Peptides against a protein of PDB entry 4U39. Designs and how they scored, part 183

Target 1, 302 residues: chain A of PDB entry 4U39
Amino acid sequence: SIKVIGVGGGGNNAVNRMIENEVQGVEYIAVNTDAQALNLSKAEVKMQIGAKLTRGLGAGANPEVGKKAAEESKEQIEEALKGADMVFVTAGMGGGTGTGAAPVIAQIAKDLGALTVGVVTRPFTFEGRKRQLQAAGGISAMKEAVDTLIVIPNDRILEIVDKNTPMLEAFREADNVLRQGVQGISDLIATPGLINLDFADVKTIMSNKGSALMGIGIATGENRAAEAAKKAISSPLLEAAIDGAQGVLMNITGGTNLSLYEVQEAADIVASASDQDVNMIFGSVINENLKDEIVVTVIATG

## One batch from the design tools (peptide; made by RFdiffusion4, then SolubleMPNN)

Design b2_p27_7_s1 (from b2_p27_7, 11 letters changed)
Fold by OpenDDE base, seed 5:
Structure b2_p27_7_s1 (fold): chain B 302 residues (1-302), chain A 27 residues (1-27)
Amino acid sequence: as target 1 above (302 residues)
Amino acid sequence: MKLKVYKSEKKLVLTGTIQDILDYLRS
């Protein structure tokens, strides 16, 4: 089974976005120290952590409280994650709960033998230096606790949105990028035959790979596949080029009109940016909710 | 990594080297 665990406000917002977008083949768990915020989760499983420590009042933007809250609730977390083959831990780093609890939860997942993937955001610079510093500490802890860590630099989102984008929309976009990161992988892995029979190949590509880079490209029109692929490999979300990666995950998602030719074009472009002997998980996915859009997601591991 | 192919109604998933995947897609 594949489980997605959203940790804290940002993580739970991302999980809500995943549920709203009907990301299939995964189980959702919402974790928070704030009981009121947790009640707003759409996840089937809602877990309040650190009830004794915080009394449901949240972590007060203190990562140490978030950490201790997860430690307090370790047994509950273990039970919720039990039997998972893969666990996505998603959080907005820089806050209290997400920053502190996500690494603990990730470690629990890893200790249970799950392939553990972190998909987290760095805060926007405008959220302040304190959040940036807290996020840096949390990301460092996440790196040690996960098999693969995707870090979304929120400031890079500002490069791909309109300059007049309201702050609220920028946060929504960050949640959406988190969704895309999880979905881009889960759509590949949550495939009949792969998850149960050939999960070893997934582990080969994703286990103990440390930080991963994610690029996303979206395009429409006649050359949409090529454009989307080019955008993905040159995405502002990429902190470096994907060349030299030890593994690549590629997802191309389109509507019912997605052609094999388009799939080939996109694959050729991504391949041109990578070594030909690199191990890849490639997916072509039909999403009926997409009209003329193609979405290419590239994740470079190692 | 050996090429593996998974096909469903709405998904094609390939695992393998990039070259093997490209060769498959071009076939």
Scores: peptide ipSAE 0.664, ipTM 0.968, DockQ to the pose 0.890; fails the geometry check
Fold by OpenDDE base, seed 2:
Structure b2_p27_7_s1 (fold): chain B 302 residues (1-302), chain A 27 residues (1-27)
Amino acid sequence: as target 1 above (302 residues)
Amino acid sequence: MKLKVYKSEKKLVLTGTIQDILDYLRS
């Protein structure tokens, strides 16, 4: 089974966005110290952590409280994660609950033997230096606790959106990028109606790989596949080139009109940016909710 | 990694080297 755990406000917003977008083949778990915020989750499983410590009032933007809350609730977390083959831990770094609890939850997943993938955001620079410093500590702890860590630099999202985009929309876009990171992987691995992938191959590409890079491209029109692929490999979200990666996950998603030619064009472009002997998980996915758009997600591991 | 092919009505998933995957898609 594949489990997606949203931790704290940002993580739970991302999980809500995943549910709204009907991401299939995964179980959703919402984790928070704030009981009121947790009630707004759309996840089937809702877990309040640190009930004794916080009394449901949240972590007060203190990562140490988030950490202690997860430690208090370790047994509940273990029970919720039991039997998972893969666990996605998603959070916005820089806050209290997400920053502190996400590494603890990730470590619990890893200790249970699950392939553990972190998908987290760095705060925007405008959120202040304190959040940035807290996020750095949380990301460092996540690196030790996960098999693969995708860090989304929120400031780079500002390069993708219009300059006049309201702050609230920038946060929504961050939640959407978190969704795209999880979905880009889960759509490859979670195969409803298919024979299951050999999970050993997934482990080969994702186990103990440390930091991973993610690029996303979206396009419409006649050359949409090529444009989306070019945008993905040159994405502002990429902090480095995908060249030299030990593994690549590529997902091309389109509507019912996605052609084999478009799939080939996108694959050729991504391949041109990588060594030909690199191990890849490639997916071409039809999403009926997409009309004219093609979405290409590239994740480079190692 | 050896090439593996998974097909459904709505999804094609390939695992293997990039070269093997490209060769398959072009075939």
Scores: peptide ipSAE 0.702, ipTM 0.973, DockQ to the pose 0.919
Fold by OpenDDE base, seed 1:
Structure b2_p27_7_s1 (fold): chain B 302 residues (1-302), chain A 27 residues (1-27)
Amino acid sequence: as target 1 above (302 residues)
Amino acid sequence: MKLKVYKSEKKLVLTGTIQDILDYLRS
């Protein structure tokens, strides 16, 4: 089984976006210290952590409280993650619960033998230095607790949205990028036969790979496949080029009119940015909710 | 890594080297 666990406000917002976008083949778990916020989750499993410590009032933007809350609830977390082949841990770093609890939860998943993937955000610069510093500590802890860690630098989202984008919309976009990161992988892995028969290949590409880079490209029109692929490999979300990666995950998602030619064209472009002997998980996915858009997601590991 | 193929109505998933994947897509 594949489990997606959203930790804290940002993680739970991302999980809600995943559910709203009908990300299939995964089980959703919402984790929070704030009981009221947790009630707003659309996840099938809602877990309040640190009930004794916080009394459901949240972590007060203190990562140590988030950490202790997860530690308090370790057995409950273990039970919720038990039997998972893969666990996605998603969080917005810089806050209390997400920053503190996500690494603990990730470690629990890893200790249970699950392939553990972190998909987290760095806070925007405008959220302040304190959040950036807290996020750095949380990311460092996540890196040790996961097999693969995708860190989304939120400031880079500002490069792909309109300069007049309201702050609230920027946060929504961050949640959406988290969703895209998880979905880009889960759509590939949550495939009948692959999980059961070829999960070893997934492990080869994703196990103990440390930090991974993610690029996303979206386009419409006649050259949408090529444009989306070019945008993905040159994405502002990429902190470095994908060349030299030990593994690549590529997902091309389109509507019912996605052609094999478009798939090939996108693959050729992504391949041109990578060594030909690199191990890849490639997916082409039809999403009926997409009209004329193509979305290309590239994740480079190692 | 040997090429592996999964195909359904709504999904194509390939695992292998980039070259093998490209060769498959071009075939």
Scores: peptide ipSAE 0.663, ipTM 0.969, DockQ to the pose 0.897
Fold by OpenDDE base, seed 4:
Structure b2_p27_7_s1 (fold): chain B 302 residues (1-302), chain A 27 residues (1-27)
Amino acid sequence: as target 1 above (302 residues)
Amino acid sequence: MKLKVYKSEKKLVLTGTIQDILDYLRS
């Protein structure tokens, strides 16, 4: 089984976005210290952590409170994660609950033997230095607790949105990028034959890889596959080139009109940016909710 | 890594080296 755990406000917003986009083949768990915020989650499983410590009032933007809350609720977290083959831990770094609790939850997942993938955001620079410093500590802790960590630099989102984009929309885009990161992987792995029979190959590509890079490209019209692939490998979300990666995950998603030629064209472009002997998980996915869009997601590990 | 092919109603998933995957897609 694949479980997606949203931790704190940002993580739970991302989980809600995943549910709204009908991401299939995963179980959703919402975790928070704020009972009121948790009640707004669309996840089937809702877990309040640190009930004694916080009394459901949240972590007060203090990562140490978030950490202690997860530690208080360790047994409950273990029971919720039991039997998972893979666990995604998603959070916005820089806050209290997400920053403090996500590394603890990730470590619990890893200790249970699940392939543990972190997908987290750095705060925008405009959120202030305190949040950036807290995020740095949380990211460092996440790196030690997961098999693969994808860190989304929110400031890079500002390079892909219109300059007049309202601040609130920039946060929504950050939630959407978190969704895309999880979905890009889960759509590949949540395939019955792969998860049940050959999950070992997924482990080979993702286990103990440390930090991973993610690029996303979206395009429409003529040459949409090539354009989307080019955007993905040159994405502002990539803090480095994908060359020299030890593993690559590639997902091309399109509507019912996605052709084999388009799939091949996109694959050729991504392959041109990588060593040919690199291990890859490749997926072509039909999403009937996509009309004329193609989405290419590339994740480089190691 | 040996090439493996998985098909579902709406998905094609391949695991292997990039070269093996490309060769499969071109066949």
Scores: peptide ipSAE 0.651, ipTM 0.967, DockQ to the pose 0.890

Design b2_p27_7_s2 (from b2_p27_7, 9 letters changed)
Fold by OpenDDE base, seed 5:
Structure b2_p27_7_s2 (fold): chain B 302 residues (1-302), chain A 27 residues (1-27)
Amino acid sequence: as target 1 above (302 residues)
Amino acid sequence: MKLKVYESEKKLVLTGKISDILEYLRS
């Protein structure tokens, strides 16, 4: 089974976005120290952590409280994650609960033998230096606790949205990018109606790979596949080029009019940016909700 | 990694080396 665990406010917002977008083949768990915020989760499983420590009042933007809250609730977390083959841990780094608890939860997942993937955000610069510093510590802890860590630099989101984008929309976009990171992988692995992927191959690509880079490209029109692929491999979300990656996950999603030619074009472009001997998980997905849009997601591991 | 193919009505998933995947897609 594949489980997605949202940790803290940002993580839970991302999980809500995943549920709203009907990401299939995964189980959702919402974790928070704030009981009121947790009640807003759409996840089937809601877990308040650190009830004794925080009394449901949240972590007060203190990562140490988040950490201790997860430690307090270790057994509950273990039970919730038990039997998972893969665990996505998603959080907005920089806050209390997400920053502190996500690494603990990730470690629990890893200790249970699950392939553990972190998908987290760095805060926007405008959220302040304190959040940036806290996020840096949390990301460092996440790197040690996960098999693969995707870090979304929120400031880079500002490069791909309109300059007049309201702050609230920027946060929504960050949640959406978290969703895209999880979905980009889960759509490849969680294959409803498909024969299950050999999970050993997934592990080969994702186990102990450390930091991963994610690029996303979206395009419409006649050359949409090529444009989307080019955008993905040159995405502002990429902190480096995907060349030299030890593994690549590629997802191309389109509407019912997605052609094999378009799939080939996109694959060729991504391949041109990668070593030909690199192991890849490639997915072509039809999403009937997409009209003329093609979405290419590239995740470079190692 | 050896090429593996998984296909449904709405999804094609390939695992393997990039070169093998590309070759498969072109066939």
Scores: peptide ipSAE 0.703, ipTM 0.973, DockQ to the pose 0.917
Fold by OpenDDE base, seed 4:
Structure b2_p27_7_s2 (fold): chain B 302 residues (1-302), chain A 27 residues (1-27)
Amino acid sequence: as target 1 above (302 residues)
Amino acid sequence: MKLKVYESEKKLVLTGKISDILEYLRS
């Protein structure tokens, strides 16, 4: 089984976005110290952590409170994660609950033997230095607790949105990028109606890989597949080129008009940016909700 | 990694070396 755990406000917003986009084949768990915020989650499983410590009032933007809350609720977290083959831990770094609890939850998942993938954001620079410093500590702790860690630099989102985009929309886009990171992987692995992937191959690509890079490209019209693929490998979200990666995950998603030629064209572009001997998980997915758009997601591991 | 192919009506998933995946897609 695949479980997605949203931790704290940002993580739970991302989980809600995943549910709204009908990401299939995964179980959703919402974790928070704030009982009121947790109640707004669309996840089937809702877990309040640190009830004794926080009394449901949240972590007060203190990562140490978030950490202690997860430690208090360790047994509950273990029971919720039991039997998972893969666990995604998603959070916005820089806050209290997400920053403090996500590494603890990730470590619990890893200790249970699950392939543990972190998908987290760095705060925007405008959120202040305190949040950036807290995020750095949380990311460092996440790196030690997961098999693969995708860190989304929120400031890079500002390069892909209109300069007049309201601040609130920038946060929504960050939640959407978190969604895209999880979905880009889960759509490859969670195969409703398919023979399950050999999970050993997934582990080969994702186990003990440390930091991973993610690029996303979206395009429409003529040459949309090539354009989307080019955007993905040159994405501002990539802090480095994908060359030299030890593994690659590639997802191309389109509507019912997605052609094999388009799939091949996109694959060729991504492959040209990678070593040909690298192990890859490649997926082409038909999403009937997409009209004329193609979405290419590339994740480079190692 | 050996090439493996998984196919349904709405999804094609390939695992293996990039070169083998490309060769399969071109066939």
Scores: peptide ipSAE 0.702, ipTM 0.973, DockQ to the pose 0.920
Fold by OpenDDE base, seed 2:
Structure b2_p27_7_s2 (fold): chain B 302 residues (1-302), chain A 27 residues (1-27)
Amino acid sequence: as target 1 above (302 residues)
Amino acid sequence: MKLKVYESEKKLVLTGKISDILEYLRS
């Protein structure tokens, strides 16, 4: 089984976005210290952590409280994660609950033997230095606790959106990028044949790889596949080139009109940016909710 | 890594070396 755990406000917003976009083949778990915020989750499983410590009032933007809350609720977290083959831990770093609890939850997942993937955001620079420093500590802890960590630099999202984009929309876009990161991987792995027969190959590509880079490209029109692929490999979300990666995950998602030719074009472009001997998980996915859009997600590991 | 192919109505998933994957897609 594949489980997606949203931790804290940002993580739970991302999980809600995943559910709204009908991401299939995964179980959703919402984790928070704030009981009121947790009630707004669309996840089937809702877990309040640190009930004794916080009394449901949240972590007060203190990562140490988030950490202690997860530690308090360790047994409950273990039970919720039991039997998972893969666990996605998603959070916004820089806050209290997400920053503190996500590494603890990730470590619990890893200790249970699950392939553990972190998909987290760095705060925007405008959120202040304190959040950046807290996020750095949380990201460091996540790196130790996961098999693969994708860190989304929120400031780079501002390069993708219009300059006049309101702050609230920038946060929504961050949630959407988190969704895209998880979905880009889960759509590949949540294939019955792959899960049941060849999950070992997924482990080979993703286990103990440390930091990973993610690029996303979206396009429409006649050259949409090529444009989406080019955008993905040159994505502002990439802090470095995908060249030299030990593994690559590539997902091309389109509507029912996605052609084999488009799939080939996108694959060729991504391959041109990678070593030909690199191990890849490649997926072409039909999503009926996509009309004219093609989405290319590239994740470079190692 | 050896090439592996998974096909469904809505998904094509390939695992293997990039070169092998490309060759398969072009076939």
Scores: peptide ipSAE 0.665, ipTM 0.969, DockQ to the pose 0.904
Fold by OpenDDE base, seed 3:
Structure b2_p27_7_s2 (fold): chain B 302 residues (1-302), chain A 27 residues (1-27)
Amino acid sequence: as target 1 above (302 residues)
Amino acid sequence: MKLKVYESEKKLVLTGKISDILEYLRS
């Protein structure tokens, strides 16, 4: 089984976006120290952590409180994660609950033997130095607790949105990028009605790979596949080129009109940016909710 | 990694070396 755990406000917002986008084949768990915020989750499983410590009032932007809250609720977290083959831990780093609890939850997942993938955001620079420093500590702890860590630099989101984009919309976009990161992987692995992928191959590409890079491209029109692929490999979200990666995950998603030729074009473009001997998980997915859009997600590991 | 092919009505998933995946998609 595949489980997605949203931790804290940002993580839970991302999980809500996943549910709204009908990401299939995964179980959703919402974790928070704030009981009121947790009640707004659309996840089937809702877990309040640190009830004794915080009394449901949240972590007060203190990562140490988030950490202690997860430690208090360790047994509950273990039970919720039991039997998972893969666990996604998603959070917005820089806050109290997400920053402190996400590494603890990730470590619990890893200790249970699950392939553990972190998908987290760095705060925007405008959120202040304190948030950045807290996020840095949380990301460092996540690196030790996961097999693969995708870190989304929120400041790079500002390069793909209009300069006049309201701050609230920038946060919504960050939540959406978190969704895209998880979905880009889960759509490859979680295949309702398909023969399950050999999980050994997934482990080969994702186990003990450390930090991973993610690029996303979206396009419409006659050359949409090529444009989407080019945007993905040159995405502002990529902090480095994908060349030299030890593994690649590629997803191309389109509507019912997605052609094999378009799939091939996109694959050729991504392959041109990688070594030909690199191991890849490649997916082509039909999403009937997509009209003329093609979405290409590339994740480079190692 | 050997090439593996997983196919349904709405999804094609390939695992293997990039070169082998490309060759399959071209066939």
Scores: peptide ipSAE 0.703, ipTM 0.973, DockQ to the pose 0.922

Design b2_p27_7_s3 (from b2_p27_7, 8 letters changed)
Fold by OpenDDE base, seed 4:
Structure b2_p27_7_s3 (fold): chain B 302 residues (1-302), chain A 27 residues (1-27)
Amino acid sequence: as target 1 above (302 residues)
Amino acid sequence: MELKVYESEKKLVLTGKISDILAYLKS
């Protein structure tokens, strides 16, 4: 089974977005120290952590409280994650719960033998230096606790949105990018109605890979496949080129009119940016909710 | 990795080396 666990406010917002976008083949778990915020989760499984420590009042933007809350609730977390083959841990780093609890939860997942993937955000610079410093500590802890860690630098989101985008929309976009990161992988691995992928191949690409890079491209029109692929491999979300990666995950998603030619074209572009001997998980997905847009997600591991 | 193909009406998933994946898509 594949489980997605959202940790804290940002993580749970991302999980809500995943549910709203009908990401299939995964089980959703919402974790928070704030009981009121947790009640707003759309996840089937909701877990309040650190009930004794916080009394449901949240972590007060203190990562140490978030950490201790997860430690307090370790057995409950273990029970919720038991039997998972893969666990996505998603959080917004820089806050209390996400920053502190996500590494603990990730370690629990890893210790249970699950392939553990972190998908987290760095705070925007405008959120202040304190959040950036806290996020750095949390990300460092996540690196040790996961098999693969995708870190989304929120400031880079500002490069892909309109300059007049309201701050609230920037946060929503960060949640959406988290969603896209998880969904981009889960759509490849979670194959409802298909013969399941050999999970050994997934492990080959994702186990003990450390930091991974993610690029996303979206386009419409006649050259939409090529444009989306080009945007993905040159995405501002990429901290470096995907060249030199040891593994690549690629997803191309389109509507019912997605053609084989478009799939080939997109694949060729991504491949041209990668070593030809690299192991890849490639997916082409038809999403009937998409009209004329194509979405390409590229994740480079190792 | 050996090339593996998984296909349904709405999804095609390939695992393997990039070169093999590309060759398959073009066949």
Scores: peptide ipSAE 0.707, ipTM 0.974, DockQ to the pose 0.918
Fold by OpenDDE base, seed 5:
Order: C-alpha cells, then sequence, then structure tokens
Structure b2_p27_7_s3 (fold): chain B 302 residues (1-302), chain A 27 residues (1-27)
C-alpha cells in the first residue's frame, strides 16, 4: 500500500488538494497538533499528535514541540503506517508541527521498512529568517530520515507565477506544487487495475538517494508536449540540471486526446537531458479532467 | 534494469533504462 501523510498546516493543505484532485491508489493521513485545523482535513485518517503535550492547541511555531508531539504519538503513527510499502511525508518546513514532526514520522516509516519519500517546501524569504532557519533544521533532519527527499524552494515559485500574484495565491501555489510532487510519483507507482510494478525497481531508483530534484512543465495548444517537457527540464524548481542523475521518474499526463506521438516527443526531450543508461520510471497517464493541458513532471534522483 | 511494460486503457508505465524505454515507445 501507498500512504500519504500530510504533517502540519502546509502538509494537510497539500493532502486536501490531492483529495480534491482525486489522486487514486493512495491512503491519506492527516497529522496535526492543532485539533481545530485537523478537523478541516479531508483525509480518511486524522491523527492528532501530542495531545498531552499541546492539548490540541498546536505547536506554537516551535519545531521542538512538533518533534515531541510526534514522539509522544509514536505508537499511533506506527500503527497507522503499518503495512505500507511506500510512504510519502509532505510538509511545509518552517513551522512548528511540520518541521518538527515530519522527520520523526519519516523515520518511523523507514524503520517499518517502507520506501519513504519526503516532499517538503522551504518557506518564502518573505516569511522571515526565523522560518528559514527552522526549515533548514527540519530539512536536514528529513534527509536523514527518508530514502528520497524532494525540497521545493518556494521562492522559485515566484518565478513561475505572475509578479503581481497575491501572497495568499503564492501559498496556494506552494500547496499545489507539493501536490504535483506527490501525484507525479504516485501516478507512476499506484497502478489500479494494472499488474503491480515490481517494487524492487522502484526501490532501485528511489532507495537511499538523498535529495531529489523536481521539475514541472505545463502547456496547451500546438507542440504542448514538447513545450511541457522543455519547461519541466528547465523548471525554476530545479536547483540544478537533471544531468548526472542516477535515476529519473517521468510522468506525462494529458486528456483523452493525448497521443502516442506527444508521449514520444516529451520522452525524447527528457531523455536528451539525461544519461541514456540511467534507470527510469516512465508513465503516460490519461486524466479525463484535463482538456487541452499536458503536464510533465520530472524527478531526478541521486 | 530490464525493460518492463505495464499498460492499461488509461496508463502506460515503463521501467528500465532510458534508452530501452525510448526504443519501446518508438516501436
Amino acid sequence: as target 1 above (302 residues)
Amino acid sequence: MELKVYESEKKLVLTGKISDILAYLKS
């Protein structure tokens, strides 16, 4: 089974977006120290952590409280994660609960033998230095606790959106990028109605790979596949080029009009940016909710 | 990694070397 755990406010917002977008083949768990915020989750499983420590009042933007809350609830977390083959841990770094609890939860998943993937955001620079410093500590702890860690630099989202984008919309976009990161992988691995992927191959690409890079490209109209692929491999979200990666995950998603030619074209572009001997998980997915849009997600590991 | 193919009506998943994946898609 594949489980997605949203940790804290940002993580839970991302999980809500995943549910709203009907991401299939995964189980959703919402984790928070704030009981009121947790009640707003759409996840099937809602877990309040640190009930004794926080009394449901949240972590007060203190990562140590988030950490202790997860430690207090370790057995509950273990039970919720038991039997998972893969666990996604998603959070917005810089806050209390997400920053502190996400690494603990990730470690629990890893200790249970699950392939553990972190998908987290760095705060925007405008959120202040304190949040950046807290995020750095949380990311460092996540790196030790996961097999693969995707870190989304929120400041790079500002390069994708209009310069006049309101702050609230920037946060929404960050949540959406978190969603895209998880969905880009889960759509490849969670294959309802298909013969199950050889999970050994997934492990080969994602186990003990450390930091991973994610690029996203979206396009419509003529040459949309090529444009989306080019945008993905040159995405502002990529802190480096995907060349030299030890593994690549590629997802191309389109509507019912997605053609094999478009799939080939996109694959050729991504392949041209990678070593030909690199192991890849490639997926072409039809999403009936997409009209003329093509979405290409590239994740480079190692 | 050996090429593996998983196909349904709405999804095609390939695992293997990039070169083999490309070759398959072009066949």
Scores: peptide ipSAE 0.706, ipTM 0.974, DockQ to the pose 0.921
Fold by OpenDDE base, seed 3:
Structure b2_p27_7_s3 (fold): chain B 302 residues (1-302), chain A 27 residues (1-27)
Amino acid sequence: as target 1 above (302 residues)
Amino acid sequence: MELKVYESEKKLVLTGKISDILAYLKS
């Protein structure tokens, strides 16, 4: 089984976006120290952590409180994660609960033998130096606790949105990028109605790979596949080129009119940016909710 | 990694070396 755990406010918002977008084949778990915020989650499994420590009032933007809250609730977390083959831990780093609890939850997942993937955001620079410093500590702890860590630099989101984008919309976009990161992987692995992928191959590409890079491209029109692929490999979300990656995950999603030629064209573009001997998980997915849009997601590991 | 093919009505998944995946898609 595949489980997605949203940790804290940002993580829970991302999980809500996943549910709203009908990401299939995964179980959703919402984790928070704030009981009121947790109640707004759409996840089937809702877990309040650190009930004794925080009394449901949240972590007060203190990562140490988030950490202690997860430690208090270790047994509950273990039970919720038991039997998972893969665990996604998603959080917005820089706050109290996400920053402190996400590494603890990730370590619990890893100790249970699950392939553990972190998908987290760095705070925007405008959120202040304190949040950046807290996020740096949390990301460092996540790197030690996961098999693969995708870090979304929120400041790069500002390069792909309009300059007049309200602050609230920038946060919504960050939540959406977290969704895309999880979905880009889960759509490849979670295959309802398909023969399950050999999980050994997934482990080969994702186990003990450290930091991973993610690029996303979306396009419409006659050259939409090529444009989406080019946008993905040159995405502002990529802090470096995908060249030299030890593994690649590629997903192309389109509507019912997605052609084999478009799939080939997109694959050729991504392959041209990668070493030819690299192991890849490639997926082509039909989403009936997409009309003329093609979405290409590329994740480079190692 | 050996080439593996997984196919349904709405999904095609390939695992393997990039070169083998490309060769399969073009066949």
Scores: peptide ipSAE 0.704, ipTM 0.973, DockQ to the pose 0.919; fails the geometry check
Fold by OpenDDE base, seed 2:
Parts: sequence; structure tokens; C-alpha cells
Structure b2_p27_7_s3 (fold): chain B 302 residues (1-302), chain A 27 residues (1-27)
Amino acid sequence: as target 1 above (302 residues)
Amino acid sequence: MELKVYESEKKLVLTGKISDILAYLKS
């Protein structure tokens, strides 16, 4: 089984976006120290952590409280993650609960033998230096606790949205990018109605790979496949080029008019940016909600 | 990795080396 666990406010917002977008083949778990915020989760499983420590009032933007809350609730977390083959841990880093609890939860997942993938955000620079420093500590802890870690630099989201985008919409976009990161992987691995992937191949690409890079490209029109692929491999979300990666996950999603030629064209572009001997998980997905749009997601590991 | 192919009505998934995946897509 595949489990997605959202930790804290940002993580739970991302999980809500995943549910709203009908990401299939995964179980959703919402974790928070704030009981009121947790009640707003759409996840089937809701877990309040650190009930004794915080009394449901949240972590007060203190990562140590988040950490202790997860430690207090270790047995509950273990039970919720039990039997998972793969666990996604998603959080907005810089806050109390997400920053402190996400690494603890990730370590629990890893200790249970699950392939553990972190998908987290760095705060925007405008959220302040304190959040950035807290996020850095949390990300460092996540690196040790996961098999693969995708870190989304929120400041780079500002490069892909309209300059007139309100601040609140920038946060929504960050939630959406978290969704895209998880969904980009889960759509490849969670195959409802298909023969399941050999999970050994997934482990080969994702186990003990450390930090991973994610690029996203979206395009419409006659050259939409090529444009989307080019945008993905040159995405502002990429902190480095994908060349030299030891593994690649590629997803191309389009409407019912997605052609094999478009799929080939996109794959060729991504392949041109990678070593030909690199192991890849490639997916082409039809989403009827997409009309003329193509979305390409590239994740480079190692 | 050896090339593996998984196909449904709405999804195609390939695992393997990039070169093998490309060769398959072009066949």
C-alpha cells in the first residue's frame, strides 16, 4: 500500500489538494498538533499528535514542540503507517509541527521498512529569516530520515506565476506544487486496474538517493508536448540541471487527445537532458479533465 | 533495469533504461 501523510498546516493543505484532484491508489493521513486545523482535513485518517504536550493548541511555531509531539504519539504513528510499502511525507517546512514532526514520522516509516519519500517546501523569503532557519534544520533532519527528499523552493514558484499573483495565491500554488510532486510519483507507481509495478524497480530508483530535483512544465497548442517537456527540464523549481542523475521519474499527462507522437517527443526531450543508461520510470497518463493542456513532471534522483 | 511495460486504457508505464524506453516508444 501507498500512504500519503500530511504533517502540519502546509502538509495537510497539500493533502486536501490531492484529494480534491482525486489522486488515486493512495491512503491519506492528516497529522497535526492543532486540533481545529486537523478537523478541516479531508483525509480519511486524522491524527492529533502531542495531545498531552500541546492540548490541541498547536506547536506555537516551535519545531521542538512538533518533534516532541510526534515522539509522544510514536505508537499511533506506527500503527497508522503499518503495512505501507511506500510512504510520502509532505510538509511545509519552517513552522512548528511540519518542521519538527515530519522527520520523526519519516524515520518511523523508514524503520517500518517502507520506501520513504519526503516532499516538502522551503518557506518564502518574505515569511522571515526565522522560518528559513527552522526550515533548514527540518530539511537536514528529513535528509537523514527519508530515502528520497524533494525540496520545493517556494521563492521559485514566484517565477512561474503571474507577478500580480496575490500572496495568498502564492501559498495555494505552493500547496499545488506539493500535490504535483506527490502525484507525479504516485501516478507512476499506484496503477489502479494495472498489474502493479515491480516494487524492486521503484526501490532501485528511489531508495537511499538523498535529495531529488523536480521540474514541472505545462503547455497548450500545437507544440505543447515539446514545450511542456522543455519547461520541465528547465523549470525554475530545479536548483540544478537533471544531467548526471542516477534515476529519473517522468510523467506526461494530457487529455484524451494526447498522441503517442507527443509522448515520444516529450520523452526524447527529457532523455536528451539525461544519460541514456539511467534507470527511468516513465508514465503517460490520460486525464479527461485536461483539454488542450499537457503537464510534464520530471524528478531526478541521485 | 530490464524494460517492463504496463498498459491500460488511460495509462502507460515503462520501467527500464532511458534508451530502452525510448526505443520501445518509437517501435
Scores: peptide ipSAE 0.705, ipTM 0.973, DockQ to the pose 0.913

